# Designs tried in a protein design run: peptides against a protein of PDB entry 5VVV. Part 31

Target 1, 276 residues: chain A of PDB entry 5VVV
Amino acid sequence: FLCGVVEGFYGRPWVMEQRKELFRRLQKWELNTYLYAPKDDYKHRMFWREMYSVEEAEQLMTLISAAREYEIEFIYAISPGLDITFSNPKEVSTLKRKLDQVSQFGCRSFALLFDDIDHNMCAADKEVFSSFAHAQVSITNEIYQYLGEPETFLFCPTEYCGTFCYPNVSQSPYLRTVGEKLLPGIEVLWTGPKVVSKEIPVESIEEVSKIIKRAPVIWDNIHANDYDQKRLFLGPYKGRSTELIPRLKGVLTNPNCEFEANYVAIHTLATWYKSN
Target 2, 276 residues: chain A of PDB entry 5VVV as posed
Amino acid sequence: FLCGVVEGFYGRPWVMEQRKELFRRLQKWELNTYLYAPKDDYKHRMFWREMYSVEEAEQLMTLISAAREYEIEFIYAISPGLDITFSNPKEVSTLKRKLDQVSQFGCRSFALLFDNIDHNMCAADKEVFSSFAHAQVSITNEIYQYLGEPETFLFCPTEYCGTFCYPNVSQSPYLRTVGEKLLPGIEVLWTGPKVVSKEIPVESIEEVSKIIKRAPVIWDNIHANDYDQKRLFLGPYKGRSTELIPRLKGVLTNPNCEFEANYVAIHTLATWYKSN

## One batch from the design tools (peptide; made by RFdiffusion4, then SolubleMPNN)

Design b1_p11_1_s1 (from b1_p11_1, 7 letters changed)
Fold by OpenDDE base, seed 1:
Structure b1_p11_1_s1 (fold): chain B 276 residues (1-276), chain A 11 residues (1-11)
Amino acid sequence: as target 1 above (276 residues)
Amino acid sequence: DIYERYKKAAA
């Protein structure tokens, strides 16, 4: 069971010292996972093709080493979906080289994210792939196999919540393709019925699990504030039955942008997880 | 809408 934090918000990423402090807190609270997915980290999303500099490499190696010191699984995410051409072998090779570089930093766990992108393929991809889901699954499977089938590999679908599914969760052709064609060793991220789900009912997890043919990892936006930085979400982790735990592969909370605001959010997630 | 704010942050 993956339990911890995703740094998955828009806005200023956390500094390396905040991330190291996070790992110390995660270990203390018997949480085990950190997903590196900061939207405004340039080489994560907007400039995903760009290799890390020597200085950036040293920082990431230090961060990955710190995660290992605190027995936290460091998952490196990349979000190429803004401008990748899935049918272009050069784009696939560029993505492979980027993940090879991160593997050299000592990273062993990876995520490929297709959240918050347009649902339209370019003309070249439409000639090769029958749907957007087929294009995403093709590259995800290829990357997963290229990396030697790492123990932890995550996929974030473009339809990552109930409200983004067309026509709905159980009938989505996109999620059906993901469930049928995504390799079984790849985990699927999900935010519940909504982007920010006040509640995640057990029945809603059973519905999505059936179509994706696996238990999801919850990307939980309950404490996310990037959509309204005038608000801080200081309340406890709630609206999730402990009956979800045996029906999930994990829970990763995407909390407030302000690192110092997240004590209650993360601590109460840990209490929830241990109550099973 | 909260979804419009996420789309604006993604844009």
Scores: peptide ipSAE 0.108, ipTM 0.851, DockQ to the pose 0.204
Fold by OpenDDE base, seed 4:
Structure b1_p11_1_s1 (fold): chain B 276 residues (1-276), chain A 11 residues (1-11)
Amino acid sequence: as target 1 above (276 residues)
Amino acid sequence: DIYERYKKAAA
């Protein structure tokens, strides 16, 4: 069971010292996972093709080493979906080289994120792939196999919540393709019925699990404030039955942008996780 | 949802 934090918000990423403090807190609270997915990290999303500099490499190596020191699984995410051509072998090779570099930093767990992108394929991809889901699954499977089938590999679908599914969760052709064609060792991220789910009913997890043919990892936006930085979400982790735990592969909370605001959010997630 | 609008607008 993956339980911890995803740094997955828009806005100023956390500094390395905040991330190390996070790892200390995660260990202390018996949580086990950090997903590196800051949307405004240039080399994560907008400039995903760009290799890390020597200085950036040293920082990431230090961060990954710190995660290991605190027994936290460090998952490196990349979001190539803004401008990748899935059918172009040069794009695939560029993605491989980027993840090879991160592997050299000592990273062993990875994620491919296709959230918050246009649903339209380019003309070249339409000639090769039957659908957007087929293109995403193809590259995800290829990268997963290329990396030697890492112990933890995550996929974030473009339809990552109930309100993004067309026509709905159980009938989505996109999620059906993901469920049928995504390799079984790859985990699927999900935010619940909504992007920010006030509640995640058990029945909603059973519905998505059936179509994706696996238990999801919850990307939990309950404490996310990147959409309204005038608000801080200081309340407890709630609206999730402990009956979800045996039906999930994990829960990763995407909390407030302000690192200092997240004590209650993360601590109460840990209490929830240990209450099963 | 405000967040759903934000996520869709950031896409």
Scores: peptide ipSAE 0.127, ipTM 0.851, DockQ to the pose 0.165
Fold by OpenDDE base, seed 5:
Structure b1_p11_1_s1 (fold): chain B 276 residues (1-276), chain A 11 residues (1-11)
Amino acid sequence: as target 1 above (276 residues)
Amino acid sequence: DIYERYKKAAA
């Protein structure tokens, strides 16, 4: 069971010292996972093709080493979906080389994120792939196999919540393709019925699990505030029955952008997790 | 809606 934090918000990423402090807190609270997915990290999303500099490499190596020191699984995410051509072998090779570099930093767990992108394929991809889901699954499976089938590999679908599913969760052709064609060792990220789910009913997890043919990892936006910079979410982790735990592969909270605001959010997630 | 804000931040 993956339990911890995703740094997955828009806005100023956390500094390395905040991330190290996070790992210390995660260990102390018996949480085990950190997903590196900061939307405004240039080489994560907008410039995903760009290799890390020597200085950036040293920082990431230090961060990955710190995660290991605190027994936290460090998952490196990349979001190529803004401008990748899935059918172009040069794009696939560029993605492979980027993940090879991160593997050299000592990273062993990875994620491909296709959240918050246009649902339309380019003309070249339409000639090769039957749908956008087929294109995403093809590259994700290829990358997963290329990396030697790492123990933890995550996929974030473009339809990552109930309200983004067309026509709905149980009838989505996109999620059906993901469930049927995504290799079984790849985990699927999900935010619940909504992007920010006030509640995640057990029945909603049973519904999505059926179509994706696996238990999801919850990307939990309950404490996310990047969509409303005037608000801090300081309340406890709630609106999730502990009956979800045996029906999930994990829970990663995407909390407030302000690192200092997240004590209650993360601590109460840990209490929730240990209550089962 | 929260959804419209996320789409606007990603645009």
Scores: peptide ipSAE 0.084, ipTM 0.840, DockQ to the pose 0.165
Fold by OpenDDE base, seed 2:
Structure b1_p11_1_s1 (fold): chain B 276 residues (1-276), chain A 11 residues (1-11)
Amino acid sequence: as target 1 above (276 residues)
Amino acid sequence: DIYERYKKAAA
């Protein structure tokens, strides 16, 4: 069971010292996972093709080593979906080289994120792939196999919550393709009924699990505040029954942008996780 | 829409 934090918000990423402090807290609270997915980290999303500099590499190596020291699984995410051409072998090779570099930093767990992108494929991809889901699954499977089938590999669908599913969760052709064609060793991120879900009912997890043919990892935006910098979400982790735990592969909370605001959010997630 | 807010925060 993956339980911890995704740094998945828009806005100023956490500094390395905050991330190290996070790992210390995660260990102390018996949480086990950190997903590196800061939207405004240039080489994560907008400039995903760019290799890390020597200085950036040293920082990431240090960060990954710190995660290991605290027994936290460091999952490196990349979000190529803004401008990747899935059918272009050069793009696939570029993605492979980027993930090879991160593997050299000591990273062993990875995520491919296709959240918050346009659903339209380019003309070249439309000639090769039957749908956007087919394109995403193809590259994800290829990368997963190329990396030697790492123990933890995550996929974030473009339809990552109930409100993004067309026509709905159980009938989504996109999620059906993901469920049928994504290799079984790849985990699927899910956010619940909404982008910010007040509640995640058990039935909603059963519904998505059926179509994706696996238990999801929750990307939980309950404490996310990147959409409203005037608000801090200081309340407890709630609106998730502990009956979800046996039906999930994990829960990763995407908390407030302000690192210092997240004590209650993360601590109460840990309490929730240990309550079953 | 919350999604529009997230997309706008990305811009």
Scores: peptide ipSAE 0.104, ipTM 0.849, DockQ to the pose 0.204

Design b1_p11_1_s2 (from b1_p11_1, 5 letters changed)
Fold by OpenDDE base, seed 4:
Structure b1_p11_1_s2 (fold): chain B 276 residues (1-276), chain A 11 residues (1-11)
Amino acid sequence: as target 1 above (276 residues)
Amino acid sequence: SVKEAMKKAAS
């Protein structure tokens, strides 16, 4: 069971010292996972093709080593979906080289994120792939196999919540393609019925699990504030039955952008997880 | 919701 934090918000990323402090807190609270997915990290999303500099490499190596010291699984995410051409073997090779570099930093767990992108493929991709889901699954499976089938590999769908599914969760052709064609060792990220789910009913997890043919990892936006900089979410982790735990592969909270605001959010997630 | 639209609009 993956339980911890995703740094998955828009806005200022956390500094390396905040991330190391997070690992200390995660260990202390018996949580086990950190997903590196900061939307405004230059080489994570907008410039995903760009290799890390020597200085950036040293920082990431130090961060990955710190996660290991605190027994926290460091998952490196990349979001190539803004401008990747899925049918172009040069784009696939560029993505491989980027993940090879991160593997050299001592990273062993990875994620491909296709959240917050247009559903439109370019003309070249439309000639090769039957749908956007087919293109995403093809590259995800190829990268997963290229990396030697790592123990933890995550996929974030473009339809990552109930309100983004067309026509709905159980009838989505996109999620059906993901469920049928995504390799079984790849985990699927999900935010619940909404982007920010006030509640995640058990029945909603049973519905999505059936179509994706696996238990999801919850990307939990309950404490996310990137959409409203005037608000801090200081309340407890709530609106999730402990009956979800045996029906999930994990829960990763995407909390407030302000690192200092997240003590209650993360601590109460840990209490929830240990209460099962 | 407005929140769901804002996450998509930040992309």
Scores: peptide ipSAE 0.055, ipTM 0.808, DockQ to the pose 0.164
Fold by OpenDDE base, seed 5:
Structure b1_p11_1_s2 (fold): chain B 276 residues (1-276), chain A 11 residues (1-11)
Amino acid sequence: as target 1 above (276 residues)
Amino acid sequence: SVKEAMKKAAS
C-alpha cells in the first residue's frame, strides 16, 4: 500500500530542505511514499525533453538519497503530454534517455502523467493510434518494459476523475482502453468523483476499479490549494472511509502549496491509514 | 466547480 505525499500542485515547488523535512515526517508517521510531480518544475512538464544539468543532477541525487535514508519510496514523475508526438520514435527515445538519466540518480520508481492536457492527438498520431488512450497506453507500456518493469510504476490518465469521464466512469471508452491495454503491473492514479473530491465513496472506487481492472492509487486533492491561493486547507483528512484501504493500491495526498500548512493534513492521513 | 475550471484553464 503506497501512503504518503505527492508534490503535484501548480505554483512554487518545495525547496530541497522542505522535501528532506517531509521525508523525516513521513518516516516518523509510518508513511512510505513521495511522488515528485511539481507542475511548475520546468524539466518535469514544460521542458520534459531537457536533461538535468550537473547541478540539478547533484540536487536530485541528494534528494533521492535522502528519501532512501528515511525509507521513503521516491517516485519520479514526468508529464510529456503537453507536446509529445506519441508516434514519433525520436520522442519515445528522448523520454527513455530522460528516465535513464533519473535512473542513474538512483531512482527506481517512476510515473507517467497525462493529466491536464488536451485530448486531441496530432495528425501523425491519428494515423497510427485508434484513440488518445491507445497512444498513451502504447508509450506507457513501452517505457515500463524499457525500464525493466520497475516494482512501482504509475500512470495518470487524462480522465483522472469521475467528472472528466465521457460519458461516465463505467462507460468511458478511454478508461476501458486503459483497463484492457495498460500492463497489469502499472498502477493507475485517480482523484475520486471530482478533481477535488470532498468525499470518495466506496462505490465510486468499486466502479473505477472495474473499468481500469485494478485498484487505483488515490491522488488526493482534499488539501490542495493551488486553485485558490487565498485559502489554506488546515482541516483533518476526512470524507474517506477506512473501508477504502483494502480497495486501493495507495493514497498520496497533494496538499497545500505552503509546506508549513501541511502538518495536520499529513499527520491525519497517517492516523487514518494506521486505523485499519 | 472553481477547482475544475482552473485545471482546465491551465491546459
Scores: peptide ipSAE 0.056, ipTM 0.807, DockQ to the pose 0.163
Fold by OpenDDE base, seed 3:
Structure b1_p11_1_s2 (fold): chain B 276 residues (1-276), chain A 11 residues (1-11)
Amino acid sequence: as target 1 above (276 residues)
Amino acid sequence: SVKEAMKKAAS
């Protein structure tokens, strides 16, 4: 069971010292996972093709080593979906080389994120792939196999919550293709009925699990505040029954952008996880 | 919701 934090917000990323402090807190609270997915990290999303510099490589190697020291699984995410051409073998090879570099830093766990992108394929991809889901699954399966089928590999769908599913969760052709074609060793990220789910009912997890043919990992935006700079949510982790735990592969909280505001968010997640 | 629209509009 993956339990911890996703750094998955828009706005200023956390500094390396904040991430190391996070790992210490995660270990202390018996949590086990950090997903590196900061939206405004240039080489994560907008410039995903660019290799890390020598200085950036040293920082990432130090961060990955610190995660290992605290027994935290470091998952490196990349979000190529803004401008990737899925049918172009040069784009696929560029993504492979980027993940090879991160593998050399000692990273063993990875994620491909296709959240917050346009549903339209380019003309070249429409000639090769029967749908956007087929294009995403093709590259995700190829990368997963290329990396030697790592123990932890995550996929974030474009339809990552109930309100983004067309026509709905149980009838989505996109999620059906993901469930049928995504290799079984690849985990699927989900935010619940909404982007920011006030509640995640058990029945809603049973519905999505049926179509994706696996238990999801919850990307939990309950404490997220990147969408509203006037919001600071300091309340406890709530609106999730502990009956979800046996029905999930994990829970990763995407908390407030302000690192110092997240004590209650992360501590109450840890209490929730240990209460089962 | 406004929350869902803003997260999607940051793309």
Scores: peptide ipSAE 0.045, ipTM 0.773, DockQ to the pose 0.239
Fold by OpenDDE base, seed 2:
Structure b1_p11_1_s2 (fold): chain B 276 residues (1-276), chain A 11 residues (1-11)
Amino acid sequence: as target 1 above (276 residues)
Amino acid sequence: SVKEAMKKAAS
């Protein structure tokens, strides 16, 4: 069971010392996972093709080593979906080289994120792939196999919550393609009924699990505040039954941008997880 | 919701 934090917000990323302090807290609270997915990290999303510099490599190696020291699984995410051409073998090779570099930093767990992107494929991709889901699954499977089928590999769908599913969760052709074609060893991220779900009912997890043919990992935006910088979410982790735990592969909270605001959010997630 | 639109509008 993956339980911890996704740094998955828009705005200023956490500094390396905040991330190390996070790992110390995660270990202390018997949480086990950190997903590196900061939207405004240039080489994560907007410039995903760009290799890390020597200085950036040293920082990432140090961060990955710190995660290992605290027994935290460091999952490196990349979000190529803004401008990738899925049918272009050069793009696929560029993504492979980027993930090879991160693997050399000692990273063993990876994620491909296709959240918050346009659903339209370019003309070249439309000639090769039957749908956007087929394109995403093709590259995700190829990358997963290329990396030697790592123990932890995550996929974030473009339809990552109930309100983004067309026509709905159980009838989504996109999620059906993901469920049928994504390799079984790849985990699927899910956010619940909404981008910010006040509650995640058990029935809603059973519904999505049926179509994706696996238990999801929750990307939980309950404490996310990137959409409202004037608001802090200081309340406890709530509106999730502990009956979800046996129906999930994990829970990763995407908390407030302000690192110091997240003590209650993360601690109460840990209490929730240990209460089962 | 406004929150859902804001996350997608940052793409």
Scores: peptide ipSAE 0.053, ipTM 0.801, DockQ to the pose 0.163

Design b1_p11_1_s3 (from b1_p11_1, 5 letters changed)
Fold by OpenDDE base, seed 1:
Structure b1_p11_1_s3 (fold): chain B 276 residues (1-276), chain A 11 residues (1-11)
Amino acid sequence: as target 1 above (276 residues)
Amino acid sequence: SIKERYRKAAS
């Protein structure tokens, strides 16, 4: 069971010292996972093709080593979906080289994210792939196999919550293709019925699990504030039955942008997880 | 939601 934090917000990324402090807290609270997915980290999303500099490499190696010191699984995410051409072998090779570089930093766990992108393929991809889901699954499977089938590999769908599914969760052709064609060793991220789910009912997890043919990892936006910088979410982790735990592969909370605001959010997630 | 509008605007 993956339990911990995803740094998955828009806005100023956490500094390396905050991330190291996070790992110390995660270990203390018997949580086990950190997903590196900061939207405004340039080489994560907007400039995903760019290799890390020597200085950036040293920082990431130090961060990955710190995660290992605190027994935290460091998952490196990349979000190429803004401008990738899925049918272009050069784009696939560029993505492979980027993930090879991160593998050299000592990273062993990876995520490929297709959240918050246009649902339309370019003309070149439409000639090769029958749907957007087929294009995403093709590259995800290829990358997963290329990396030697890592123990932890995550996929974030473009339809990552109930309100983004067309026509709905159980009838989505996109999620059906993901469930049928995504390799079984790849985990699927999900935010619940909504982007910010006040509640995640057990029945809603059973519905999505059926179509994706696996238990999801919850990307939980309950404490996310990147959509309203005038608000801090300081309340406890709630609106999730402990009956979800045996029906999930994990829970990763995407908390407030302000690192110092997240004590209650993360601590109460840990209490929830241990209560099962 | 505010979050859904924000994420759609960032797409």
Scores: peptide ipSAE 0.089, ipTM 0.845, DockQ to the pose 0.164
Fold by OpenDDE base, seed 4:
Structure b1_p11_1_s3 (fold): chain B 276 residues (1-276), chain A 11 residues (1-11)
Amino acid sequence: as target 1 above (276 residues)
Amino acid sequence: SIKERYRKAAS
């Protein structure tokens, strides 16, 4: 069971010292996972093709080593979906080289994120792939196999919540393709019925699990404030039955942008997880 | 939701 934090918000990324402090807190609270997915980290999303500099490499190596020191699984995410051509072997090779570099930093767990992108394929991809889901699954499977089938590999669908599914969760052709074609060792991220789910009913997890043919990892936006930084979400982790735990592969909370605001959010997630 | 609008507008 993956339980911890995803740094997955828009806005100023956390500094390395905040991330190290996070790992210390995660260990103390018996949580086990950090997903590196900061939307405004340039080489994560906007410039995903760009290799890390020597200085950036040193910082990431130090961060990954710190995660290991605190027994936290460090998952490196990349979001190539803004401008990748899935059918172009050069683009696939560029993605491979980027993840090879991160592997050299000592990273062993990875994620491909296709959230918050246009649902349209380019003309070249339409000639090769039957659908957007087929294109995403193809590259995800290829990268997963290329990396030697890492123990932890995550996929974030474009339809990552109930309100983004067309026509709905159980009838989504996109999620059906993901469920049928995504290799079984790859985990699927999900935010619940909504992007920010006030509640995540058990029945909603059973519904999505059936179509994706696996238990999801919850990307939980309950404490996310990147959409309204005038608000801080300081309340407890709630609206999730502990009956979800045996039906999930994990829960990763995507909290407030302000690192200092997240004590209650993360601590109460840990209490929730240990209460099952 | 506000978040759903924001995430779609930030893409």
Scores: peptide ipSAE 0.085, ipTM 0.842, DockQ to the pose 0.164
Fold by OpenDDE base, seed 5:
Structure b1_p11_1_s3 (fold): chain B 276 residues (1-276), chain A 11 residues (1-11)
Amino acid sequence: as target 1 above (276 residues)
Amino acid sequence: SIKERYRKAAS
């Protein structure tokens, strides 16, 4: 069971010292996972093709080593979906080289994120792939196999919540393709019925699990404030039954942008997790 | 939600 934090918000990323402090807190609270997915980290999303500099490499190696020191699984995410051409072998090779570099930093767990992108394929991809889901699954499976089938590999679908599914969760052709064609060792990220789910009913997890043919990892936006910087979400982790735990592969909270605001959010997630 | 509107505007 993956339990911890995803740094997955828009806005100023956390600094390396905040991330190290996070790992210390995660260990103390018996949580085990950090997903590196900061939307405004340039080489994560907007400039995903760009290799890390020597200085950036040293920082990432230090961060990954710190995660290991605190027994936290460090998952490196990349979001190529803004401008990748899935059918172009040069793009696939560029993605492979980027993840090879991160593997050299000592990273062993990875994620491909296709959230918050246009649902339309380019003309070249339409000639090769039957649908957008087929294109995403093809590259994800290829990358997963290329990396030697790492123990933890995550996929974030473009339809990552109930309100983004067309026509709905149980009838989505996109999620059906993901469930049927995504290799079984790849985990699927999900935010619940909504992008920000006030509640995640057990029945809603049973519904999505059926179509994706696996238990999801919850990307939990309950404490996310990137959509309203005038608000801080300081309340407890709630609206999730502990009966979800045996029906999930994990829960990663995507909390407030302000690192200092997240004590209650993360601590109460840990209490929830240990209460089962 | 506010976040759904934000993400739809950023996509």
Scores: peptide ipSAE 0.087, ipTM 0.843, DockQ to the pose 0.166
Fold by OpenDDE base, seed 3:
Structure b1_p11_1_s3 (fold): chain B 276 residues (1-276), chain A 11 residues (1-11)
Amino acid sequence: as target 1 above (276 residues)
Amino acid sequence: SIKERYRKAAS
């Protein structure tokens, strides 16, 4: 069971010292996972093709080593979906080389994120792939296999919550393709019925699990505030029955952008996880 | 929600 934090917000990424402090807190609270997915980290999303510099490599190696020291699984995410051409072998090879570099930093767990992108493929991809889901699954499976089938590999669908599913969760052709074609060793990220789910009913997890043919990992936006700079959510982790735990592969909270504001968010997630 | 609009508009 993956339980911890995803740094998955828009806005200023956390600094390396904050991330190291996070790992210490995660260990102390018996949480086990950190997903590196900061939307405004340039080489994560906007410039995903660019290799890390020597200085950036040293920082990432140090960060990954710190995660290991605190027994936290470091998952490196990349979000190529803004401008990748899925059918272009050069794009696939560029993505492979980027993840090879991160593998050399000692990273063993990875994620491909296709959240917050347009549902339309370019003309070249439409000639090769039957749908956007087929294109995403194809590259995800290829990368997963290329990396030697890592123990932890995550996929974030474009339809990552109930409100983004067309026509709905159980009838989504996109999620059906993901469920049928995504290799079984790849985990699927899900935010619940909404992007910010006040509640995640057990029945809603059973519904999505059926179509994706696996238990999801919850990307939980309950404490996210990147959409409203005047909002700070300091309440406890709630609206999730502990009956979800046996029906999930994990829960990763995407908390407030302000690192110091997340004590209650992360601590109450840990309490929830241990209450089962 | 505001979050849903924000995340969808950031694409």
Scores: peptide ipSAE 0.064, ipTM 0.804, DockQ to the pose 0.164

